# Peptides against a protein of PDB entry 5D63: the designs that were tried, part 41

Target 1, 292 residues: chain A of PDB entry 5D63
Amino acid sequence: SLRRGIYHIENAGVPSAIDLKDGSSSDGTPIVGWQFTPDTINWHQLWLAEPIPNVADTFTLCNLFSGTYMDLYNGSSEAGTAVNGWQGTAFTTNPHQLWTIKKSSDGTSYKIQNYGSKTFVDLVNGDSSDGAKIAGWTGTWDEGNPHQKWYFNRMSVSSAEAQAAIARNPHIHGTYRGYILDGEYLVLPNATFTQIWKDSGLPGSKWREQIYDCDDFAIAMKAAVGKWGADSWKANGFAIFCGVMLGVNKAGDAAHAYNFTLTKDHADIVFFEPQNGGYLNDIGYDSYMAFY

## One batch from the design tools (peptide; aimed at target 1 V248 Y288)

Design b2_p19_6_s1 (made by RFdiffusion4, then SolubleMPNN; from b2_p19_6, 10 letters changed)
Fold by OpenDDE base, seed 1:
Structure b2_p19_6_s1 (fold): chain B 292 residues (1-292), chain A 19 residues (1-19)
Amino acid sequence: as target 1 above (292 residues)
Amino acid sequence: SLIDELLAEGNEELARLLA
């Protein structure tokens, strides 16, 4: 079963992703195939999948950038029916915006079936060009047509997954207490995380004893990431991952405040020093407290 | 150390002040 989360949805046949054209929030904005760059944000191509309670394998798909939802135009079962962005809510009962998502016959890719029409999201003719039509099309769950098969690349982690990543890190103090602030987190590439850091003004900030020291830098970074999230995305129901940690050194005679994020595979954490923008696997401290 | 003692007592606030 597909988990709640943010996904980059890539065609199984050609290197195209499901893209909301121009990231527009206007009703009726076309959803199209578009090229993508691995290990980048791909702004218009991120979708929050929200599972519908008591409806097996069925989701709404909210475009992260626009805050609008994947919508089958008029819920029509006719092959070639437009799939568009349209205003909606995460737990809507509108069958035009309900999508049953299950594994295809190959066991790796998924098919996306409209709940009402029972047609499938189709990259028409397998066209790899930017702006290629994505439409509802007749099909079956067992059919091997790659036009209707999609890889769901998970771009987020749940709070539980983040907690697990922290727990397995060797630089956690025995007295560690973690505080979870949100339920689902978009994990940023380091390049994006660094750019937020640069744009925050922290690279030009001066360390001053107590008045603006390690905790101020760490909190300022988290605030900058939070603001970036709010300014960048119109969808709700997720956060941007950026943690704050307090740690103590091995000698027990010094403490430090710093940030952390998740590695690309989401299995581990990496420490971030907001005073210099460095990423470290070992920052020289064991964390006794974190909030994220 | 003082920090270890504070952490053992659950006094994270005071430990933070030494950061």
Scores: peptide ipSAE 0.026, ipTM 0.541, DockQ to the pose 0.096
OpenDDE base, seeds 2, 3, 4, 5: peptide ipSAE 0.023, 0.022, 0.019, 0.017; ipTM 0.526, 0.504, 0.549, 0.498

Design b2_p19_6_s2 (made by RFdiffusion4, then SolubleMPNN; from b2_p19_6, 10 letters changed)
Fold by OpenDDE base, seed 4:
Structure b2_p19_6_s2 (fold): chain B 292 residues (1-292), chain A 19 residues (1-19)
Amino acid sequence: as target 1 above (292 residues)
Amino acid sequence: SLIDAILAEGHEELARLLA
């Protein structure tokens, strides 16, 4: 079954993603097919899937950017009914905003069925053009029509997944204590992570003994990421992944504070040195404490 | 060890040795 998380939702037939037009938070904003760029933040195309308790395989889909929810207009079962962004809540009972999401017959893609109407989210005519209509359309779960099949590419990790990635890293001290601050984390591409670092002013910051040293850099980076998240996204219920670590070197005569993020496949962590913006698989320290 | 000292001393040693 689909896990809670943030997804980029791509059509199985053409290179088009489910896009909230202009990222607008206005009620009735069209949801459309739109091109996307792999390994980038596709701003209007990220959806937080929140599972509904006690309703199997059923979710709300909150647009990360707008904070509005995928909504079948008037809950109509008519083929061609508009799918729009609309204000809502994560655990709504409004069937216009409840979506049953299960594997399609191909076992890889998903179909998205409106809970009330039982129609499916459909990229009309498989149109790959930007702004192509996405609508509710009649269908069945076993139908092979790619217009109604979607890949759910996970763009976030749970705290448990992050914890697991840390745990298998070889640069973790035996006394390690990790402190989880949130439950679900959007994982940024390195390019975005670096841009936040640049925009924070840290590249121009001077190391100064004690008063602005490694811990200040590391915390400043985390603060910058946090602010970036708050300023960039209207949805709630997730954080932006950026960790802080304290580590000790192999010789045991020096300690350091630094950042870390997750690799693209979410399986590993990579260390980030906020003093120079470098990514490293080995920063020269073994972490005894982290918070993220 | 340094880690033991850091933990025992409430991170006082950490502050001294952080780069």
Scores: peptide ipSAE 0.053, ipTM 0.699, DockQ to the pose 0.132
OpenDDE base, seeds 1, 2, 3, 5: peptide ipSAE 0.043, 0.035, 0.042, 0.035; ipTM 0.647, 0.641, 0.643, 0.666

Design b2_p19_6_s3 (made by RFdiffusion4, then SolubleMPNN; from b2_p19_6, 9 letters changed)
Fold by OpenDDE base, seed 2:
Structure b2_p19_6_s3 (fold): chain B 292 residues (1-292), chain A 19 residues (1-19)
Amino acid sequence: as target 1 above (292 residues)
Amino acid sequence: SLIDELLAQGYAELAKLLA
């Protein structure tokens, strides 16, 4: 079954993603097919899938940028019915905004069925052009039509998944204690993470003994990421991943505070030095405490 | 463990003095 999380949803037939046009929060904003750039933030193409309790394989889909929800216009079962962004709530009972998401016949892609109409989200005619219509369309779960098949590329991690990634890392001290602050985290590309660092002013900040040293740099980076998240996205119920660690060196005679994020595949962590913007697999310290 | 937590607290103090 599909896990709660943030997804980039790509058509199985052509290089097109499900896009909320212009990221607009207006009711009735078209959801369309649009090109995307791998390893970047595709701002209008990220969707938070929230599972509905006690309704098997059924979700709401909230656009991260606009905070609005995927909505089948008037819940109509007619082929060609518009799919739009519309105001809503994560646990709505409105069948226009409830989507059953299950594996297609190929076992890799998903189909997205409206709970009420039983029609499927369809990239009309498999059109790969920007702005191509996405609509409700008749179909079945076992059909091989790529117009109705979608890859769900996970762009977030749960707190448990982050915890597991940390546990796999060899640079964790035997006294390690982790503190989880949120439930679901959007994982940023390094380029975006670095840009936030640059915009924070940290590259020009002066190290000063105790008054502005390693812990201040690390906390300032986390604060900058938090502010970036709040200023960038209208959806709620997720955070932006940026961890803080305290570590001790192998000799046990030095300690440091630093940041960390997750690798592209979300399986591992990578350390980030906020004093110089460097990414390292080994920062020279073993973490005894983290919060994220 | 409690011992690990106490040790971690000690290292936190060390970090402020050495970093």
Scores: peptide ipSAE 0.035, ipTM 0.598, DockQ to the pose 0.143
OpenDDE base, seeds 1, 3, 4, 5: peptide ipSAE 0.022, 0.019, 0.022, 0.022; ipTM 0.584, 0.584, 0.645, 0.588

Design b2_p19_6_s4 (made by RFdiffusion4, then SolubleMPNN; from b2_p19_6, 10 letters changed)
Fold by OpenDDE base, seed 2:
Structure b2_p19_6_s4 (fold): chain B 292 residues (1-292), chain A 19 residues (1-19)
Amino acid sequence: as target 1 above (292 residues)
Amino acid sequence: SLIDRILAEGRAELARLLA
């Protein structure tokens, strides 16, 4: 079954993603097909899938940017019914906002069925143009129509997945203790992570013995990412991934505080030095503590 | 190891080594 998480949802037939037009929070804002750029933040095209307890394979889909939910207009089963953004809650009972999401017949893509109407989210006519209509449409689970097939590209990790990535890294000390602060984390492209670092003022900050040293840099980066998250997104129930580590070198005569994030495939961590903005596979320290 | 001992005895000692 589909895991809780943040997804970029791409059509299986054409290079188009499910987009909330202009990222607007207004009720009735059209959800449309729109082009996207790989390995970037596609601001209006990220959706938090929240599984409904005790209802198999059924979710709400919250737009990260607007904080509104995917909504089938009037819950109508008529082919061509608009799919819009609309105010809602993660665990609503409103069938207009409940979506059963399961694998299609090809075993890779998903279909998105409205729980009430039993119609499917459809990129009308497979139109690849920006602003193309997305609507509820009749269909079946087993047919191969690419207008109704969607790739769910996961843009987030759970705390457990982050924990597993850390555990796989060779630069973790035997005394390591990790502290998890949130449940689900949007993983940023390095370019975005670096831009937050630049905007924080850290590149111009002066290292000063104890009063503003490695721990201050690392915490300032964490705070900057947190602030960026709060200022950028209206949805709740997720955080932005940015870890803080304390480590000791092999000789045992130096310790350091630094940051870390996840690689593109979410399988590994990469270290980030907030004093110079560098990404490293080996920062020269083994971590004995992390919080993220 | 020496490192393990330092960590076990308390983080205050290790904090002295922070750069």
Scores: peptide ipSAE 0.042, ipTM 0.598, DockQ to the pose 0.088
OpenDDE base, seeds 1, 3, 4, 5: peptide ipSAE 0.028, 0.024, 0.031, 0.035; ipTM 0.600, 0.561, 0.608, 0.659

Design b2_p19_7 (made by RFdiffusion4)
Pose (drawn by RFdiffusion4):
Structure b2_p19_7 (pose): chain A 292 residues (1-292), chain P 19 residues (1-19)
Amino acid sequence: as target 1 above (292 residues)
Amino acid sequence: SAFKDLMDAERDRYEAETS
């Protein structure tokens, strides 16, 4: 089963993503195929998949930017029916916004079926051009047609996954305690994490004993990332990944406060120095506390 | 703030355990 999370959904035949045109919140805004840039935030192309209770392999798909849902127009089973963004709720009973998502016959990509119509999300004619029509279409679960096959590229981690990445890190103090604050996190590319640090004003902040020292920098960065999340996205039910750690050096005589993020493959953590914007695999301190 | 209070509490705890 596809796990709850945030996905960039890429056609298996051509490198086009599912894109809510112009990120518009208007009802009926077309969902189309569009090119994308790896290791960036693709602002119109991120989808929060919310599992439906007791309805196997079925989800709502909420565009992260607009807050609107993937909707098969009037639930029609006619091939070519429009797939648009539409207002809705995470756990709706409206079958126009319910999607059964299971692995295709290639075992890697998925097919997306409308719960009501039993038709599939289809990149019409396999068209790779920007703005190509995506429609509901007749199809089967097992066929190889790439027009109806999609890679769900996971862009978020659960709290359990973030905890696992931290636990595998070699720079964790024996007294380490972690404090988990949310359940699902959008993992940022370093390019975006750095842009938030720049936009927070922190690059210009001066170190001052106790009144604006390492703790202040780290907390400020976390707060800046939290503000960015709420100000940038309309969808609810996730948080942005940015941790704060306290740590102690090997000699046991100096402590430091700093931030951390995750690697691209989501398996490991990487430390971030808020005083200078640097990313480090070893910051010189072992973490005895973290909150994220 | 709540985070600062948490940091202080964790420092106290760490110092107690490593003393």

Design b2_p19_7_s1 (made by RFdiffusion4, then SolubleMPNN; from b2_p19_7, 12 letters changed)
Fold by OpenDDE base, seed 2:
Structure b2_p19_7_s1 (fold): chain B 292 residues (1-292), chain A 19 residues (1-19)
Amino acid sequence: as target 1 above (292 residues)
Amino acid sequence: SPLYEAFRRAREAYEAETA
């Protein structure tokens, strides 16, 4: 079954993603096919899938940027019915905004069925052009039509997944204690993470003994990421991943504060030095405390 | 943390040298 998370949803037939046009929060904003750039944020193309309790394989899909929800217009079962962004809530009972999402017959892609109408989200005619119509369309779960098959590329991790990634890392001290602050985290590409670092002013910040040293740099980076998240996205129920660690060296005579994020595959962590913007697999310290 | 504070002076000395 599909897990709660933030997804980039890509058509199985053509290089097109489900896009909320202009990222607009207005009711009735078209959801369309649009080109995307791999390993980037793709701002208008991220969707938070929230599972509905006690309704098997059924979700709301909230656009991360606009905070509005995928909505089948009037819940109509007619082929060609528009799919739009519309105001809503994560646990709505409105069948226009409830989507049953299960694996297609190929076992890799998903189909997205409206709970009420039983029609499927369809990239009309498999059109790969920007702004191509996405609509409800008749279909069955077993059909192989790529117009109705979608890859769900997960862009977030749960707190449990982040915890597991940390636990796998060899640079964790035996006294390690981790503190989880949120439940779901959007994982940023390093390029975006670095840009936030640059925009924070940290590259020009002066190191000063105790008054502004390693812990201040690390916390300032986390604060910058938090602010970036709040200023960038209208959806709720997730955070932006940026961790803070305290570590001790192998000799046990030096300590350091630093940041960390997750690798592209979300399986491992990578360390980030906020004093110089460097990414390292080994920062020279073993973490005895983290919060993220 | 107690462990961090115990070794902070040593780290600060290094950071000052490499700043």
Scores: peptide ipSAE 0.028, ipTM 0.665, DockQ to the pose 0.061
OpenDDE base, seeds 1, 3, 4, 5: peptide ipSAE 0.024, 0.029, 0.025, 0.026; ipTM 0.568, 0.668, 0.645, 0.654; seed 3 fails the geometry check

Design b2_p19_7_s2 (made by RFdiffusion4, then SolubleMPNN; from b2_p19_7, 14 letters changed)
Fold by OpenDDE base, seed 4:
Structure b2_p19_7_s2 (fold): chain B 292 residues (1-292), chain A 19 residues (1-19)
Amino acid sequence: as target 1 above (292 residues)
Amino acid sequence: SELYEAIEQARAEYAALTA
């Protein structure tokens, strides 16, 4: 079954993603097919899938940028019915905004069925052009039509997944204590993470003994990422991944504060030095404390 | 004094966080 998380939803037939046009929060904003760039944020194309309790395989889909929800216009079962962004809530009872999402017959892609109408999200005619119509359309779960098949590329991790990634890292001290701050984390590409670092002013910040040293840099980076998240996205119920660690060196005679994020595959952590913007697999310290 | 000892103990706990 599909896990709660943030997804980039890509058509199985053509290089097009489900896009909320202009990221607009207005009710009735068209959801359309649009090109995307791999390993980037794809701002208007991220969707938080929230599972509905006690309703198997059924979700709301909240656009991360606009904070609005995928909505089948009037819940109509007519082929060609518009799919739009519309105000809503994560656990709505409105069938216009409830989507049953299950594996297609190919075992890799998903189909997205409206809970009420039983029609499927369809990239009309498989049109790969920007702004191509996405609509509700008749179909079945076992059909092979790629117009109704979607890859769900997961762009987030749960706190448990992050915890697991930390736990298997070789640079964790035996006394390690981790503190989880949130439940679901958007994992940024390094390029975006670096840009936030640059925009924070940290590259120009002067190291000063005690008054502005490693802990200040690390906390400032986390704060910058937090503010970036708040300023960039209208959806709630997730955070931006940026951890802080305190670590001790192998000799036990030096300690450091630093940041960390997750690798692209979300399986491992990578250390980030906020004093120079470097990414390292080994920062020279074993973490005895983290919060993220 | 107890205050002095407490300060020195606290300092010892974070003294290495200077990098």
Scores: peptide ipSAE 0.063, ipTM 0.603, DockQ to the pose 0.078
OpenDDE base, seeds 1, 2, 3, 5: peptide ipSAE 0.045, 0.046, 0.050, 0.030; ipTM 0.599, 0.591, 0.593, 0.561

Design b2_p19_7_s3 (made by RFdiffusion4, then SolubleMPNN; from b2_p19_7, 11 letters changed)
Fold by OpenDDE base, seed 5:
Structure b2_p19_7_s3 (fold): chain B 292 residues (1-292), chain A 19 residues (1-19)
Amino acid sequence: as target 1 above (292 residues)
Amino acid sequence: SEMRRLFEEARRRYAAETA
């Protein structure tokens, strides 16, 4: 079953992603195929899949940028029916916005079926051009038509996944205590994480004894990421991943406060030094406390 | 308490080394 999370949804046949045109929050905004750039934030192409309680394999899909939901126009079963962004709620009962998402016959991609109409999200004619029509179209679960097959690339982690990544890291102190602040986290590319750091003013901030030292840098970075998230996305129900750690060195005679994020594959953490913007696999400390 | 002490001391040392 597809897990709750943020996904970049890519066509199985051509290098095109499901894109909310211009990221507009207006009702009726077209959802279209559009090119994407790996390892970047594809702003209009991120979708929060929220599972509907007690309805198997069924979700709403909220566009992260606009805060609107994938909507089959009038819930029509007619082939070629527009798929648009439309205002909604995560747990709506509106079948126009309910999507059954299950594995396709190839076992890797998914098909996206409207709950009411039983038609499928279709990249019309497999058109790879920017702005290509995405529509509801007749189909079956077992068909191999790549126009209706989509890869769901997970762009977020659950708190449990983050916790697991921390737990297997070798730089965790035996006294470690972690505090989870949110349930689902968008994981940023390092380039974006670094840009937030740069824009925060931290690169020019002066270390000052106690009044603005390592803990202040680390918390300031987390605050900057939080603010970036709030300012960038209209959807709710997720956070931006940026952790704070307190650590002690192996000798037990030094301690430090620093940040951390997740690696590209979400399997590991990488440490971030907010005083210089460096990423390290080993920051020289073992964490005894984290919050994220 | 001990960790706090270490943290405070280490912060000063780190700054000196990285300045």
Scores: peptide ipSAE 0.025, ipTM 0.660, DockQ to the pose 0.061
OpenDDE base, seeds 1, 2, 3, 4: peptide ipSAE 0.019, 0.019, 0.019, 0.020; ipTM 0.563, 0.561, 0.556, 0.558; seed 1 fails the geometry check

Design b2_p19_7_s4 (made by RFdiffusion4, then SolubleMPNN; from b2_p19_7, 11 letters changed)
Fold by OpenDDE base, seed 3:
Formats: C-alpha cells, sequence, structure tokens
Structure b2_p19_7_s4 (fold): chain B 292 residues (1-292), chain A 19 residues (1-19)
C-alpha cells in the first residue's frame, strides 16, 4: 500500500509531472502535465497523500503549495473530464476528491482511480508538453497504457523513518536520546537547505562565547527552516526536516551543537554545521541528544 | 546541558498528555 507522504508524481511514459498550474489556490485551477527538474523542490508538483481510514488504498491528494486538493470536475465519469485543484479537507467524504491509488500491472508505477467515477487520472495522449491536459479517463487496473501510469517519488519521511536513519549512523553516543517533534517531514535538497541558511543571516553572524555560540546557531537554523516552511507552503500536516543535535567528541572533553538533514535516498543523515554552512558525514562529535 | 533538560522535560510532558 502507498504510505502517507509527500510525492512528486511523474508519468511513466514521458518526463512529465502532475503540476497544479501556477500553484493557484483558486477552485478549478487546472492540473496539468509539466516538465520538472530532478533534485529540486518542484514547487507546484508536490502532493501530500493522506490515506482515508478504513477505505482501502484511498487517499486525498493535497497540493503542498496551494493547499487545495486534486478534484475530478463534477465527479464525471466521462473521458476527458478535467482534473483540477479545489478546496477541500484531508478526510473529506467528497468522492470527487477521493483517489484509489494502487500498483499498476508493471509492479512499479501506480494508477490513480477516482473513487466515485472509477475513471483514472490520464495524461491525455501522453503529451509531454508543458500544460498538457490531465483528465479522468476510462481504463482498467490491468491495462498497460502509460498515459495512466504514474511513479510516486517520495519526497518526505515519517518520524519513524528519520529515527531509523539516525539509528544507522555511526556518530551516535551511547547515551543518545532523540525527541520527535512532527510526524511527516519534507526533505529538502541541499541547495534549498543552504539557501535557507543564507537567507537566515547566519553566514554573517558572529560566534560569541555562551551568548551566541553553537547552540544558538543550531537553533537559529532550525527556526529559519520552520519559518521557511510556514511561509512557503499552504498545506498542513507536515514539517520541513531540519534536526538539532548536541554531541560530544570522542575524548569526552568537548561538546557541540549542530544540525542534520537526510541524504537524498533518505536512508542516512548528513550533518550540517550552521556556523559555516558545511555538510559533513563526520562532524567530529557523537550525538547524545537530538530533536527534529 | 540546559537545552537537553528542557527538551527532555517537554518530551516527558508530551508523552504524559498523549498516553
Amino acid sequence: as target 1 above (292 residues)
Amino acid sequence: SPLRQLIEEARRRYEEETA
């Protein structure tokens, strides 16, 4: 089953992603096929999939940027029915906004079926052009038509997955205690993470003993990422991943506070030094505490 | 550290409230 999370949804046939046009929150905003850039944030192309309790394989899809939901216009079963952004809620009973998402016959891609109409999200004619129509279309679960097959590239991690990534890291102290603040985290590309760091003013901040030292830098970075998240996205129910760690060196005679994020594959953590903006696999400390 | 203590206390309170 598809897990709750934030996904970049890419067509299985052509290099096109499901895009909410202009990221607009207006009801009836077209959802279209659009090109994307790998390893970037792809602002209008991120979707929070929220599973509906007790309804197998069924989700709402909230556009992260607009906070609106994927909606089959009038719930019509006619081929060519528009798929749009529309106001809604995560646990709506409106069948226009309920999508059954299961593996296609190829075992890798997914198909997205409207719960009510039983039609499928279709990149019409497999058109790879920007602004190509995405519509509800007749289909079956077993057919191989790539117009209706989608890769769900997961862009987020659960708190449990983050915890597991930390647990695999060799730079964790025996006394480690981790504290989870949220449930689901959008994982940023390093370029975006770095840009937030730059915009925070931390690159120009002066280290001062006790009054503005390592812990202040680390907390300031965490706060900057949090604010960036709040300012950038209209959807709720997720956070932006940015951890804070307290660590001790091998000799046990020095301590440090620093940040960390997840690697591209979400399997490991990478340390971030907020005093210089560096990413390191080994920051020279073993963490005895983290919150994220 | 003071920060550790504050976070641990906050976590404890959260766990008690959500148990």
Scores: peptide ipSAE 0.024, ipTM 0.509, DockQ to the pose 0.069
OpenDDE base, seeds 1, 2, 4, 5: peptide ipSAE 0.020, 0.017, 0.020, 0.028; ipTM 0.589, 0.542, 0.593, 0.660; seeds 2, 5 fail the geometry check

Design b2_p19_8 (made by RFdiffusion4)
Pose (drawn by RFdiffusion4):
Structure b2_p19_8 (pose): chain A 292 residues (1-292), chain P 19 residues (1-19)
Amino acid sequence: as target 1 above (292 residues)
Amino acid sequence: VDAYKTLMNNERARYNAEN
């Protein structure tokens, strides 16, 4: 089963993503194929998949930017029916916004079926051009047609996954305790994590004994990332990944406060120095506390 | 912010007590 999370959904035949046109919140805004840039935030192309209770392999798909849902127009089973963004809720009983998502016959890509109509999300004619129509279409679960096959590229981690990445890190103090704050996190590319640090004003902040020292930088960065999350996205039910760690050096005589993020493959953590914007695999301290 | 700073101080006190 596809796990709850945030996905960039890429057609298996051509490198077009499912894109809510112009990120518009208007009801009926077309969902289309569009090109994308890896290792960036693709602002109109991120979808929060919320599992439906007791309805196997069925989800709502909420555009992260607009807060609106993937909706099969009037639930029609006619091939060519429009797939648009529409107002809705995470656990709706409206079948126009319910999607059964299971692996295709290639075992890697998925097919997306409307729960009500039993038709599939289809990149019409496999068109790779920006703005190509995506529609509901007749189809089967097992066929190889790439127009109806989609890679769900996971862009978020659960709290259990973040905890696992931290636990595998070699720079964790024996007294380490972690404090988990949310359940599902959008993992940022370093380019975006750095842009938030720049926009927070921290690059211009001066170190001052106690009144604006390492703790203050680290907390400020975390707060800046939290503000960015709420100000940038309309969908609810996730958080942005940015951790704070306290650590101690090998000699046991100096302590430091700093931030951390995750690697692209989501398996490991990487430390971030808020005083200078650097990313480090070894910051010189072993973490004895973290909150994220 | 105050809550985080309180948590960090508590964790420092705990660490120093164990070491």

Design b2_p19_8_s1 (made by RFdiffusion4, then SolubleMPNN; from b2_p19_8, 15 letters changed)
Fold by OpenDDE base, seed 5:
Structure b2_p19_8_s1 (fold): chain B 292 residues (1-292), chain A 19 residues (1-19)
Amino acid sequence: as target 1 above (292 residues)
Amino acid sequence: MEELRQAIARARAEYQALT
């Protein structure tokens, strides 16, 4: 079954993603097909899938940017019914905003069925143009029509997945203690992570003994990412991944505080030095504590 | 957390000396 998480939802037939037009929070904002750029945030095209308790394979889909939910207009079963952003809640009982999401017949893509109408989210005519209509349309689960098949590219990790990525890293000390602060984390591209670092003013910050040293830099970076998240997204129920680590060197005679994020495939961590903005696979320290 | 970092560093050094 589809896990709770943030997804970039891409059509199986053409290079188009499910996009909330202009990221608008207005009720009735069209959801459309739109081009996307790999390895970027794709601001209006991220959706938090929240599973409904006790309703198999059924979710709400919250647009991360707008904080509104995917909504089948009037819950109509008519082919061509508009799919829009609309105000809602994660655990709504409104069938207009409840979506059954299961694997398609190809075993890799998903189909998105409205819980009430039993129609499917359809990229009308497979139109790859920006602004192409997405609508509810008649269909079946076993039909191979690519207009109704969607890849769910996971853009977030659970705390458990993050913990696992840390645990398999070779630069973790035997005394390591990790503290998980949130349940689900949007993982940023390095370019975005770096931009947040730049915008924080840290590149111009002066290292000063004790008063503003490694721990201050690392915590300032985490704070900057947290603020960026709060300022950028209207949806709730997730955090932006940015960890803080304390580590000891191989010689055992020095310690350091630094940041870390996840690699693109979410399987590993990469260290980030907030004093110079560098990404390193080996920062020269073994972590004995982290919080993220 | 300077004292903690130093404590961990000392412990690491001691462990390495024993191995």
Scores: peptide ipSAE 0.030, ipTM 0.619, DockQ to the pose 0.120
OpenDDE base, seeds 1, 2, 3, 4: peptide ipSAE 0.029, 0.026, 0.028, 0.028; ipTM 0.625, 0.607, 0.599, 0.622; seed 2 fails the geometry check

